Peptides against a protein of PDB entry 6FRK. Designs and how they scored, part 185

Target 1, 411 residues: chain A of PDB entry 6FRK
Amino acid sequence: NEEVLNAMLKEVCTALLEADVNIKLVKQLRENVKSAIDLEEMASGLNKRKMIQHAVFKELVKLVDPGVKAWTPTKGKQNVIMFVGLQGSGKTTTCSKLAYYYQRKGWKTCLICADTFRAGAFDQLKQNATKARIPFYGSYTEMDPVIIASEGVEKFKNENFEIIIVDTSGRHKQEDSLFEEMLQVANAIQPDNIVYVMDASIGQACEAQAKAFKDKVDVASVIVTKLDGHAKGGGALSAVAATKSPIIFIGTGEHIDDFEPFKTQPFISKLLGMGDIEGLIDKVNELKLDDNEALIEKLKHGQFTLRDMYEQFQNIMKMGPFSQILGMIPGFGTDFMSKGNEQESMARLKKLMTIMDSMNDQELDSTDGAKVFSKQPGRIQRVARGSGVSTRDVQELLTQYTKFAQMVKKM

## One batch from the design tools (peptide; made by RFdiffusion4, then SolubleMPNN)

Design b2_p21_1_s1 (from b2_p21_1, 11 letters changed)
Fold by OpenDDE base, seed 1:
Structure b2_p21_1_s1 (fold): chain B 411 residues (1-411), chain A 21 residues (1-21)
Amino acid sequence: as target 1 above (411 residues)
Amino acid sequence: EEEEKNLEKLLELFEKLKKLL
């Protein structure tokens, strides 16, 4: 039993290291899991795999919880939120995402660009803010970030803004001059919250970077960015451990709406490749896919048409980035992204839809669309010509449809 | 409960669709 436990823990530890979880945290988790698993209960015939997975999940949840309540803005008050982080962390983009998030919730929100170090920082913030219709402040001529931040905060306080977000200079390296500037800005504006923005793609460097920020600036919140890419999110655990501060939001893409409140359970489920069922539920419900009941009822009756498949492809496309939807479904998060770019999967889906756009209603609405095409092979040639594809591509689509329709008939 | 069950079925369907893509 101990050998089996050690083997399974070795696999889990390997997977967590491959997910950019810090080696010290993985070691601690391994010890905690070993201490939490009763070896006698594992002898009683319980599914050892499920027990270990549950113990791992529980210990990962503890690693994401700093035991500190996240700061939340107070309605009807002026809440000053200062952003800090390295250049390239996605800090400026995240300021705009957070501003847009609060604006959509009916908060009077504004943005201040106190980044005087980076050429075009104010233009970038202005572009993002203007696109989102968020009020902004900054200067093209003032070089002191303390002056800009102070004037901007005062202006927006006088205008009764509720959420005042201050973007600061980011540098490529931890320089003492950056931390001094951040401290001067923080002292001048007296922020209600200091948010550290961390790029998840830096992997094992997350701990050291997060610690260096926390040691110099009173970081109270963490935002993790670039969780849509190859970053498996393990660096987030390192940030929490180093800062002792909660993750409040995550950035999940390039769009201004690719930003969500941090949820511990979905995040750990995704990290373990269990998917985010709750987030997928929420997304499916947000899409008001009223047609889901009608589809489910057809599926219960073993009915599945090429049109039903087309509608499902449209629904997948409406859910936004296919990678995010894939990452939300159990067992798809890691392996599907490794086999093709999101763009290739979307291009493949669009190609299949273009083939179906060349089908007629009799072909689309048939309860056995593949049989309609098999009885009249001239239909395949018509559809192939209409969609600009090979007859083989149409046959591949029909083969996929047939496999799916057979699975539906067995449900 | 019925919405959860319907959603589980939809998720299983999406998983099946993805294995075919």
Scores: peptide ipSAE 0.006, ipTM 0.344, DockQ to the pose 0.027
Fold by OpenDDE base, seed 5:
Structure b2_p21_1_s1 (fold): chain B 411 residues (1-411), chain A 21 residues (1-21)
Amino acid sequence: as target 1 above (411 residues)
Amino acid sequence: EEEEKNLEKLLELFEKLKKLL
């Protein structure tokens, strides 16, 4: 029994190290799991694998819980949120994602760019803020981040903003000058929350980076970014351990909607390769799949139109990134996305939808849409002109549709 | 059980969709 336990713990420890979990945390977890497993219960014929998985899961949940309640903004008050983090951590993008999240929840939200070090930082923030219709402040002429942050916070306080997000300068390295600048900004604006933004893809470096920020500034919250693709997120455990601060949100891609409240259980399930069944169920329920009963019935009858394909593309676009959804399914590991940037796939979908927006009801609702276009080639030219694409792009769409319609007929 | 089956079918459809895109 002890040999079987040690073998299974070795496999789990290997998988956690391959998930970028810090080697010290993996060792501690192994000891805690060994101490928590009753060897007598393991002798009674219970599924030893399930018991070990449950014990590992329980200890990982404890590692993600710092025992500190997450800061939450107060309605009807001015809440100043300062962002800190290295350059390339996704900090500036995450400021916009958080602002958009609160705006969608009915908060009066704004953004301040206090990054004077990076050329084009303010233009990038302005572009993101303008796309999301979020009010913003910054300067092209002021070089002191303390002045910009103070003026911006004062302005938005006077305008009765509820959520005031301040993006600060990042550096490529942890330099004392960066930490001094962050302290000067924090002292000037007196933030209600300091958010550390960490890139999950830095793996084993997460502990040292998170610790260096916590030792210099009063980090109260963590946001982990780049939990898309190959990043299994094990570095997030190191961030929590080093900062003693809760993860409040995760960034799961480059889109403004690729941002979710952190849930401990789903995250640990995903880290263990068990999938995120709860997040999948929540996401499916958000899609109102009841509206898809009519589609499922059509599909059962082998009917699939260009309109049905368009509606599926709309549903895909509403679901958000396919990588997130697939990464919620047990056994759909990160390898399933290896062939394309998710933004490129979404841009392809939007292009296909724009082509279909130039089709008429006879073309969209035909049970053999490809045959309608093949019988009258002038329709392809009309649709191509209407959508601003080549006749080849329309033919490629019709070829894809034909492959789908043939698959549906075989279901 | 019926929602879970409908979800599995939808996911299978999305996989087929993704392989063709």
Scores: peptide ipSAE 0.007, ipTM 0.351, DockQ to the pose 0.027
Fold by OpenDDE base, seed 2:
Structure b2_p21_1_s1 (fold): chain B 411 residues (1-411), chain A 21 residues (1-21)
Amino acid sequence: as target 1 above (411 residues)
Amino acid sequence: EEEEKNLEKLLELFEKLKKLL
C-alpha cells in the first residue's frame, strides 16, 4: 500500500512539476498529502487513485487560497486600481481586459497610461481602449509617471468614474529604480487595490518575481496571464504563495473577452488534468442550452436529426474557442487543438452549418435524414447548389451525420 | 446527479463531435 501511494504521489508530483508548480510547494504538498491519507482507510477497497487525487486536490485548493479576502470595488464609489508587473507579463492588455469586464458589468470605467518608459505604451493603451470604447488618459510629453497618474486619477475622480485603472511601467528585470517609481506612483494616487500581473509561462521564476514585487510594493491582488490551454498553471500557485494575495482574474488568450474571474476549483481541476467540469457546466448554462434537456431526451430515445446536429454546432460555436471547450473536457489534453486547428475546425463547422441552411424542414427534422437523401438523390444536388458546395461535400456531411446517428442509437 | 448525467452526456457528445471534425 505504501509503495502504491509513493508511486502515485511521484506521478502527481511529476505532473505538478511539469505544470511549473514550484518544487518547494510540490514537496510540501507531498508531505501534507502523506499526512492526510490514512493508510488504513486505503485498505478498505476504496479507489486508492480517487482518494489520493482528492487529497491532492484538497491540498492544492489550500495552496491557491491565501486566507485573505479579495478586494472588490464598491459600486458608486471611486475605486483606483494600480497595475504592476514585468514588461511582457501582459499587464497593459490585462488593464484593458479588466476595464472592459467592469464596463460590461455596468461600471463607469477608465484607463490611465502611466508607462513613460516604454515608447508607444500610450498609443498601445489608446488603441486598446478605443476599440473597447473605454475612456483613457495619458501624455505624450510628460515623462514623470507620478504626474500622469495623479492628473489622470484626479480627472477621472472629478468625472465620477467608478473604476480607475492605472497601468505602470514594466521592466525586464527587477530594478530598484522600477520599485521606487512604483512606490512613488502608489503614494501619489493612494490606490484601493494594487494588482500584480504575472505571466504563467515563466514557470519556476514565478515565485522569485512575485516575491520581489511583494517585498517592495503592497500587492493585494494577482492576475495570471497566458493561461491558454498550453500554459502551465503552476506559476499561479507560486504567485499566491509568494504574494499572499488572491488571484482575482485569469487571462486565457489575446482577445479582450479572454478574461475571467478566477475560480479555485476549476483551476485545480485543470491543473490535475481532470478538466473544468464546473466551468463547462457554467458555460453550458450561460449559453441557455435550455434545449439540452430536449436533446438529451431525444438522445435517450436514439433520435438524432440533422437539425439536432445543427443546433449542437450552433452551441459549439456559441461556447467560443473550441480549444477552450475541449480543454474543459476531462481527458482532452490542451494540445489537441492548436490555434490554427481551431480556426480550421470552426471553418469546417460553419461550412457544415451552411450546407444544412440549404436543407428543408423535412430533411432537417427527419430521424433518418440520410435515407431521405438516399431515396431522392436530387435533394443532394439541390442542397449542394443552394449552399455553393459540391455534391461530395453534402455526401460527406450525410456520412458524418449517419455516423453520429449510429453512435446516438448506441447511447 | 441529473446535472452530472447531463454533463457526461454532453461530454460524450463532444467526444463524438470531435471524432467527426
Scores: peptide ipSAE 0.006, ipTM 0.308, DockQ to the pose 0.025
Fold by OpenDDE base, seed 4:
Structure b2_p21_1_s1 (fold): chain B 411 residues (1-411), chain A 21 residues (1-21)
Amino acid sequence: as target 1 above (411 residues)
Amino acid sequence: EEEEKNLEKLLELFEKLKKLL
């Protein structure tokens, strides 16, 4: 029993380390899970595997909870939000994403570029802000970030902006000079919230970096970026542990709308490779897939046509980047994207749809589409010629469809 | 509860589809 527990905990610890969770946090989690199970095993002869999974999940939920309530902006007030974080963390992009999020919620939002160190920082912010129709401030000539931040904050306060976002420099020649500049900016503008932006892909470095920021500046919130495809987000746990500050938002891609409020349960589920069922429900509901009821009804009856498969491919394409949908479905997160570029997966999906566009209604609407093609092999040749593909590509599609239709009949 | 169960089934189905893609 203890050997099975230790083996399962070893697998979980390995998966968490591969998810960039800090070694100290993984050790602490292992000890906490052992202590929790030893107490629960005394009480109930339950399925040990489910109990271990639940204990691991519960302890991970505690690791993302700093025990501090997240700061929220006050409606009708001037809320100054200062961004801090390293160069390449996605800080500047995240400023624009946050401003756009609040603007879409009906807040009067603006952006200030106080990054004087990076050549073209103001141009990048201006481009992003202009595309999103967000008011912005910055200078091409002023080199003091304190002056720019102070003037920009004063300007937008006088114009009755509700959300005033200040982007700062992410890099100096010396780390100490960066932290001194951030402290001077923070003292000058007196922000209501300081947001640390962290790249999820920096792995084991997350703890030391997040701590260095927190030791110098009163970080009150964390935003984790690059949670698209490859980053399992284990570094987020390190940032929460080091900053003692809640994750308020996550960045899930390159688009300005690839930004969502942080949810603990979906995040831990995704980290464990259990998928994000809640976020997928939310996305399915946002897409107003009224056609899902009709599909669910057909699936309940064990019916699945090539047209139903085509409509599902259209729905997958409408749900946004294939990587995001993959990362939300259990067992499909990280390992599926590691083998193929998102563009290749989308190109493959488009190729399959192009093959189906060369099918007739009898072929598409047949409850036994594979049998229609098997009875008349000339149909495969017609579809192959019509779509500009090989007969093998059509046979592969029909093989995939057949496997799927057999799974539907078993549901 | 029945909608959630149907959605879970749909998601498992999309999952199985993606293993085939």
Scores: peptide ipSAE 0.007, ipTM 0.321, DockQ to the pose 0.026; fails the geometry check

Design b2_p21_1_s2 (from b2_p21_1, 12 letters changed)
Fold by OpenDDE base, seed 3:
Structure b2_p21_1_s2 (fold): chain B 411 residues (1-411), chain A 21 residues (1-21)
Amino acid sequence: as target 1 above (411 residues)
Amino acid sequence: DKLEENLEKKLLLFNELLEKL
């Protein structure tokens, strides 16, 4: 039992290290999991794998919970939110995403560009703000970020704005002069919340960066960006551990709408490569996909028909936006279907379904549908004519089905 | 238990299908 536990913990620890989780946190998690698992309960025939996974999951949930309640804006008040973070962290883009999020929720929201260090910072913010119809402030001539931030905050306070977001200079390195400037801005505008923006793609550097910011400025919230890329997000655990501050939002792409409130359970599930199993179960339950038990039993027996594939395409189409489905699937980056390709992918599925609508019950219900067509090539020509497609399109569908049915037989 | 393992298998299968579409 201890050998099995140690082997499984080794696999989990390897996966967490490959997910950019800090080695100290992984060691501590391993010790906590070992202490939380009763070896006697593991002996009683419980699913040892599931118990270990649950214990690991529970300890990861504790790592993303700093024990501090997230700051929330007060309706009808003037809430000043200062953004801090390195250049290239997605800070300026995240300011616009947060502003747009609150604007869509019916908050009177504005943006201030206090980044005087980066050439074109104000033009970039102005472009993003204008596209989103968000009021903005900044200067082309003022070089003191304290003056710009103070004037912008005063202006928008006088205009009764509820959410006042201040973007600051991000430098390429942790420089003392950057932290001094951030402190001067923070002291002048007295923000209600300081948000640290972290790029998830920086991997093991997340701890050192997050700590350096927290040691200089009173970071109260974290936003993690670039969780759409190859970054598995393990650095977010390091940021929470270092800042003692909750993750409030995540950036999930380049679009202004690719911004979501942080949810602990889905994030940890994705980090473990489990996907959003809970949100998938919830969505499967919402869709009343109860008829899936019969399919699941067929799949267990290595049986898969063209009808079973058709029913799966119907289920995919019912699940709503492919971006939500793919985000729930382990190992699928959000890049696999850009929002632009969703309509094309739905059109491809509909085309395949239209080909299958021209098949007969013998073809659809055969456990070896591809062999039915290979034995009688005239069936391919009939289906192609019936669906208005080429014989090649039917052969491509049968090739996809064959690859899928072979996978089911290996399961 | 069987439902989760079956959902994982079904999803892996759906993924490989979607990758091939």
Scores: peptide ipSAE 0.020, ipTM 0.421, DockQ to the pose 0.022
Fold by OpenDDE base, seed 5:
Structure b2_p21_1_s2 (fold): chain B 411 residues (1-411), chain A 21 residues (1-21)
Amino acid sequence: as target 1 above (411 residues)
Amino acid sequence: DKLEENLEKKLLLFNELLEKL
């Protein structure tokens, strides 16, 4: 029994190291799991693999829990959120994602660019903020980040903004001057929360990076970025361990919507390659998929309309990036959709929906929508003109719909 | 169980759909 336990723990430890989990945390987890497993229960013929997986899962959940409640903004107050992190961590993009997240929740949000070191930092923030319709502040002439941050925070406090996000300079880890600048900014603006942004792709370097930030500024929250890559996110455990701060959000792509609240169970399930069944269930429950019972009944009856296809595209877009959904299903590897194919697929779905927005109810609700268009080719030309696409794009949509409707009729 | 199975079937269907797009 102990040899079998040690062999299985070795496989799990190897998989965790391959997931970029810090070697010290993997060793500690191995010891904790070995101490938590009842060898007598393992002798009773219980599924030894499931017991070890459950014990590993439970210990990983504890490693993600810093024992500190995440900071949350207070409604009707001015909440100042300072971002810190290395260059290339996705910090500036994450500031925009967080501002957009709170704006969509009905908070009065704004962005401040206090990155004076990077040429074009303010233009990048301004571009992102303008696309998201988020108010922003920054300077092309002021070189002191303390002045910019202080003036921007004062301005937005006076304008009764509720969420004031300050983006700082992301320099290299070895620059003591960066850490002093971050401390000066933090002392001047007195943020309610300091968010450390970490790139998941840094792997084993995450501990030493996260510690260097926590030793200089009072990091209270962590955001992990680039979880849409080959990085399984094991470095996130190192950030929590080093900062003693909760992960509050994850960045799951390059789009402003590729941002979600951190959930412990889903993240650990994904880290283990077990699939995020719970986060899939939660995301499905959040989507009020009660409307999906009506679709399942229609599908069981071999009925599928262009409207049913449109509603499903809306559901996919509400669920977010399809790679995230697939990466939540057990047995769908993280490699199933390359990064390039997902944004292109979402752009295709949006284009297809725009074509369907130019269709009438007779076209959308027909159980043989393709035949409605084939009988009256003038409908294709009308829809193409209405949606600003080619007649070929409409024909491609109808060809796809026909393949789907035929598949549903065979179910 | 039934909700998960229905979701897996839908997602599988949608994957087969998206692979054919």
Scores: peptide ipSAE 0.013, ipTM 0.361, DockQ to the pose 0.025
Fold by OpenDDE base, seed 1:
Structure b2_p21_1_s2 (fold): chain B 411 residues (1-411), chain A 21 residues (1-21)
Amino acid sequence: as target 1 above (411 residues)
Amino acid sequence: DKLEENLEKKLLLFNELLEKL
């Protein structure tokens, strides 16, 4: 039993290291899991794999919890949020995402560009802010970020803004002058929250980076970016461990909407390849897919049409990057994201939708769509010609639909 | 609860569709 436990823990530790979890945290987790597993309960015929997975999940949840309550803005007050982080961490983009998030929640939100070091920083922020209709402040002539930040904060305080986000210059790890500037900005504006923005793709470097910021400024919150890429999110654990600060949001793509509140359990579930059912439920609910209940009732009654399939493909396309949706479904491990170029999967869905766009209402709304086509093979040829595809492509779609409709009838 | 369970079932069905695509 101990050999089996050690073998399974070795696999889990390997997977966590491949997920960019810090080696020290993986070692600590391994010892904590060993201490939490009752070997006597493992002898009683309990599914050893499920028990180890549950113990690993619980210990990962503890590693993501800093034991500190996340800062939240106060409604009707002026909340100053200062952003800090490395150059290329996605800080400026994240400022815009956070501003847009609060604006959509009915907060009076604004952006300040106090990045004087990077050429075009203000133009980038202005472009993002203008697209999102977010008020912004910055200067093309002032070179002191303390002056810009102070003037911008004062202006937006006087205009009764509730969320005042200050973007600062991105730091390189080696420039003490840049950390002094960051401290001067923080002292001048007296932020209610200091947000450290971390790129998840830097892997094992996350701990040392996060610590270097926490040692210089009072980081109170963490935002993790680039969780849409090859970054499996294990760097988030390193950031929490180093900063002793909660993760408040995650960036999940390039779009302004690719930003969500951090949830510990869904994040750990996704990290373990268990899927994020809660985040998918939330995303489906945010899309106001009013027809979800109607479809669920149809599915419960064993009814499924080609139109119902088309509407579901539209819903998948509305949910954003297909890879992200798949990564939220239990059993769609990272291997499905690795096997399908997201563009290829989207191209396949678009091809199927184009075939269905050439179908008539009788074909789309039939509870036995496959039988409509089987009784009149001339329909397949019409649809194939209308969509510019082969009769084989239409038959493949109908075969997939039939397999799905048969599964729905068995529910 | 019932919406979550139904959505989970729907997603599992989509999973099986997408594995066949």
Scores: peptide ipSAE 0.023, ipTM 0.426, DockQ to the pose 0.026; fails the geometry check
Fold by OpenDDE base, seed 2:
Structure b2_p21_1_s2 (fold): chain B 411 residues (1-411), chain A 21 residues (1-21)
Amino acid sequence: as target 1 above (411 residues)
Amino acid sequence: DKLEENLEKKLLLFNELLEKL
């Protein structure tokens, strides 16, 4: 029993190290999991695998919880949020994403560019802010970030803005001059929250970088960027451990809406390859797919038509990048997430929809669509000609539909 | 519970559709 436990813990520890979880945290997790497992309960015939998975999950949840309540902005008040982080962390893009998030929630939001070091920083912020219709401040001539930040914060306070986001200079290296500049900006504007932006792709460097920022400025929140299905989330655990600050949001892509509130349970489930069923439920509910109730009722009755399949493909296309949806589904390995497979999968879905656009209502609304086509083979040739595809492509669609309709009948 | 179980079943069904695409 102890050998089996040690073998399973070794496999989990290997997977966590492969997910860029810090080796010290993995060691501590292994010790905590061993102490939490009752070996007598494991002898009683309980599923040892489920017990170990539950113990690992519970200890990972504790590693993401710093024991500190996340700062939240107060409605109808002025809230100053200062951003800090390395160059290339996605800090400037994340300022725009956070501003857009609060604007969509009905907050009076603005952006300040206090990055005087990077050529074109203000032009980039201005471009992003203008596209999102977010008010912005910055200078082309002022070189002191303290002056720009102070003037911008004062301006937007006087205009009764509720969310005032200040973007600061990033550097490629941990330079003392950058940390002194950040401290001078923080002392001048007195932010209600300091957000450290971290790139998830930096792997084992996350701990040392996050600690360097926390040792110089009072980081109170973390945002993790580049969690677009390929990034290993293990660096997020290192950032929480080093900063003792909660993760408040994650960046999940390049779009301004590829940004979501951090949820502990979904994140740990995704890190373990269990999928993000809860995040998929939330994303489906945010799309106001009210038509899902009618489909759920049809599925409960074992009814599924070609039209129901078409509506599902439309819903999938509305849910955004197919890679993000697939990465939320349990059992889809990282290999399905290759950039080549996403464009090809979207092209395949669009091809299937184009075939279905050439079908008539009798074919689409039949509870046995495959039998309608099998009884009258001339329908396959008509649909193939109408959609510009082969008769084989139509037969492949009907074969997929038949397999799905048979599964729905077994549910 | 029942909504999660139905969504998990829909997702499993969707996985089997996508593996066959």
Scores: peptide ipSAE 0.022, ipTM 0.433, DockQ to the pose 0.025; fails the geometry check

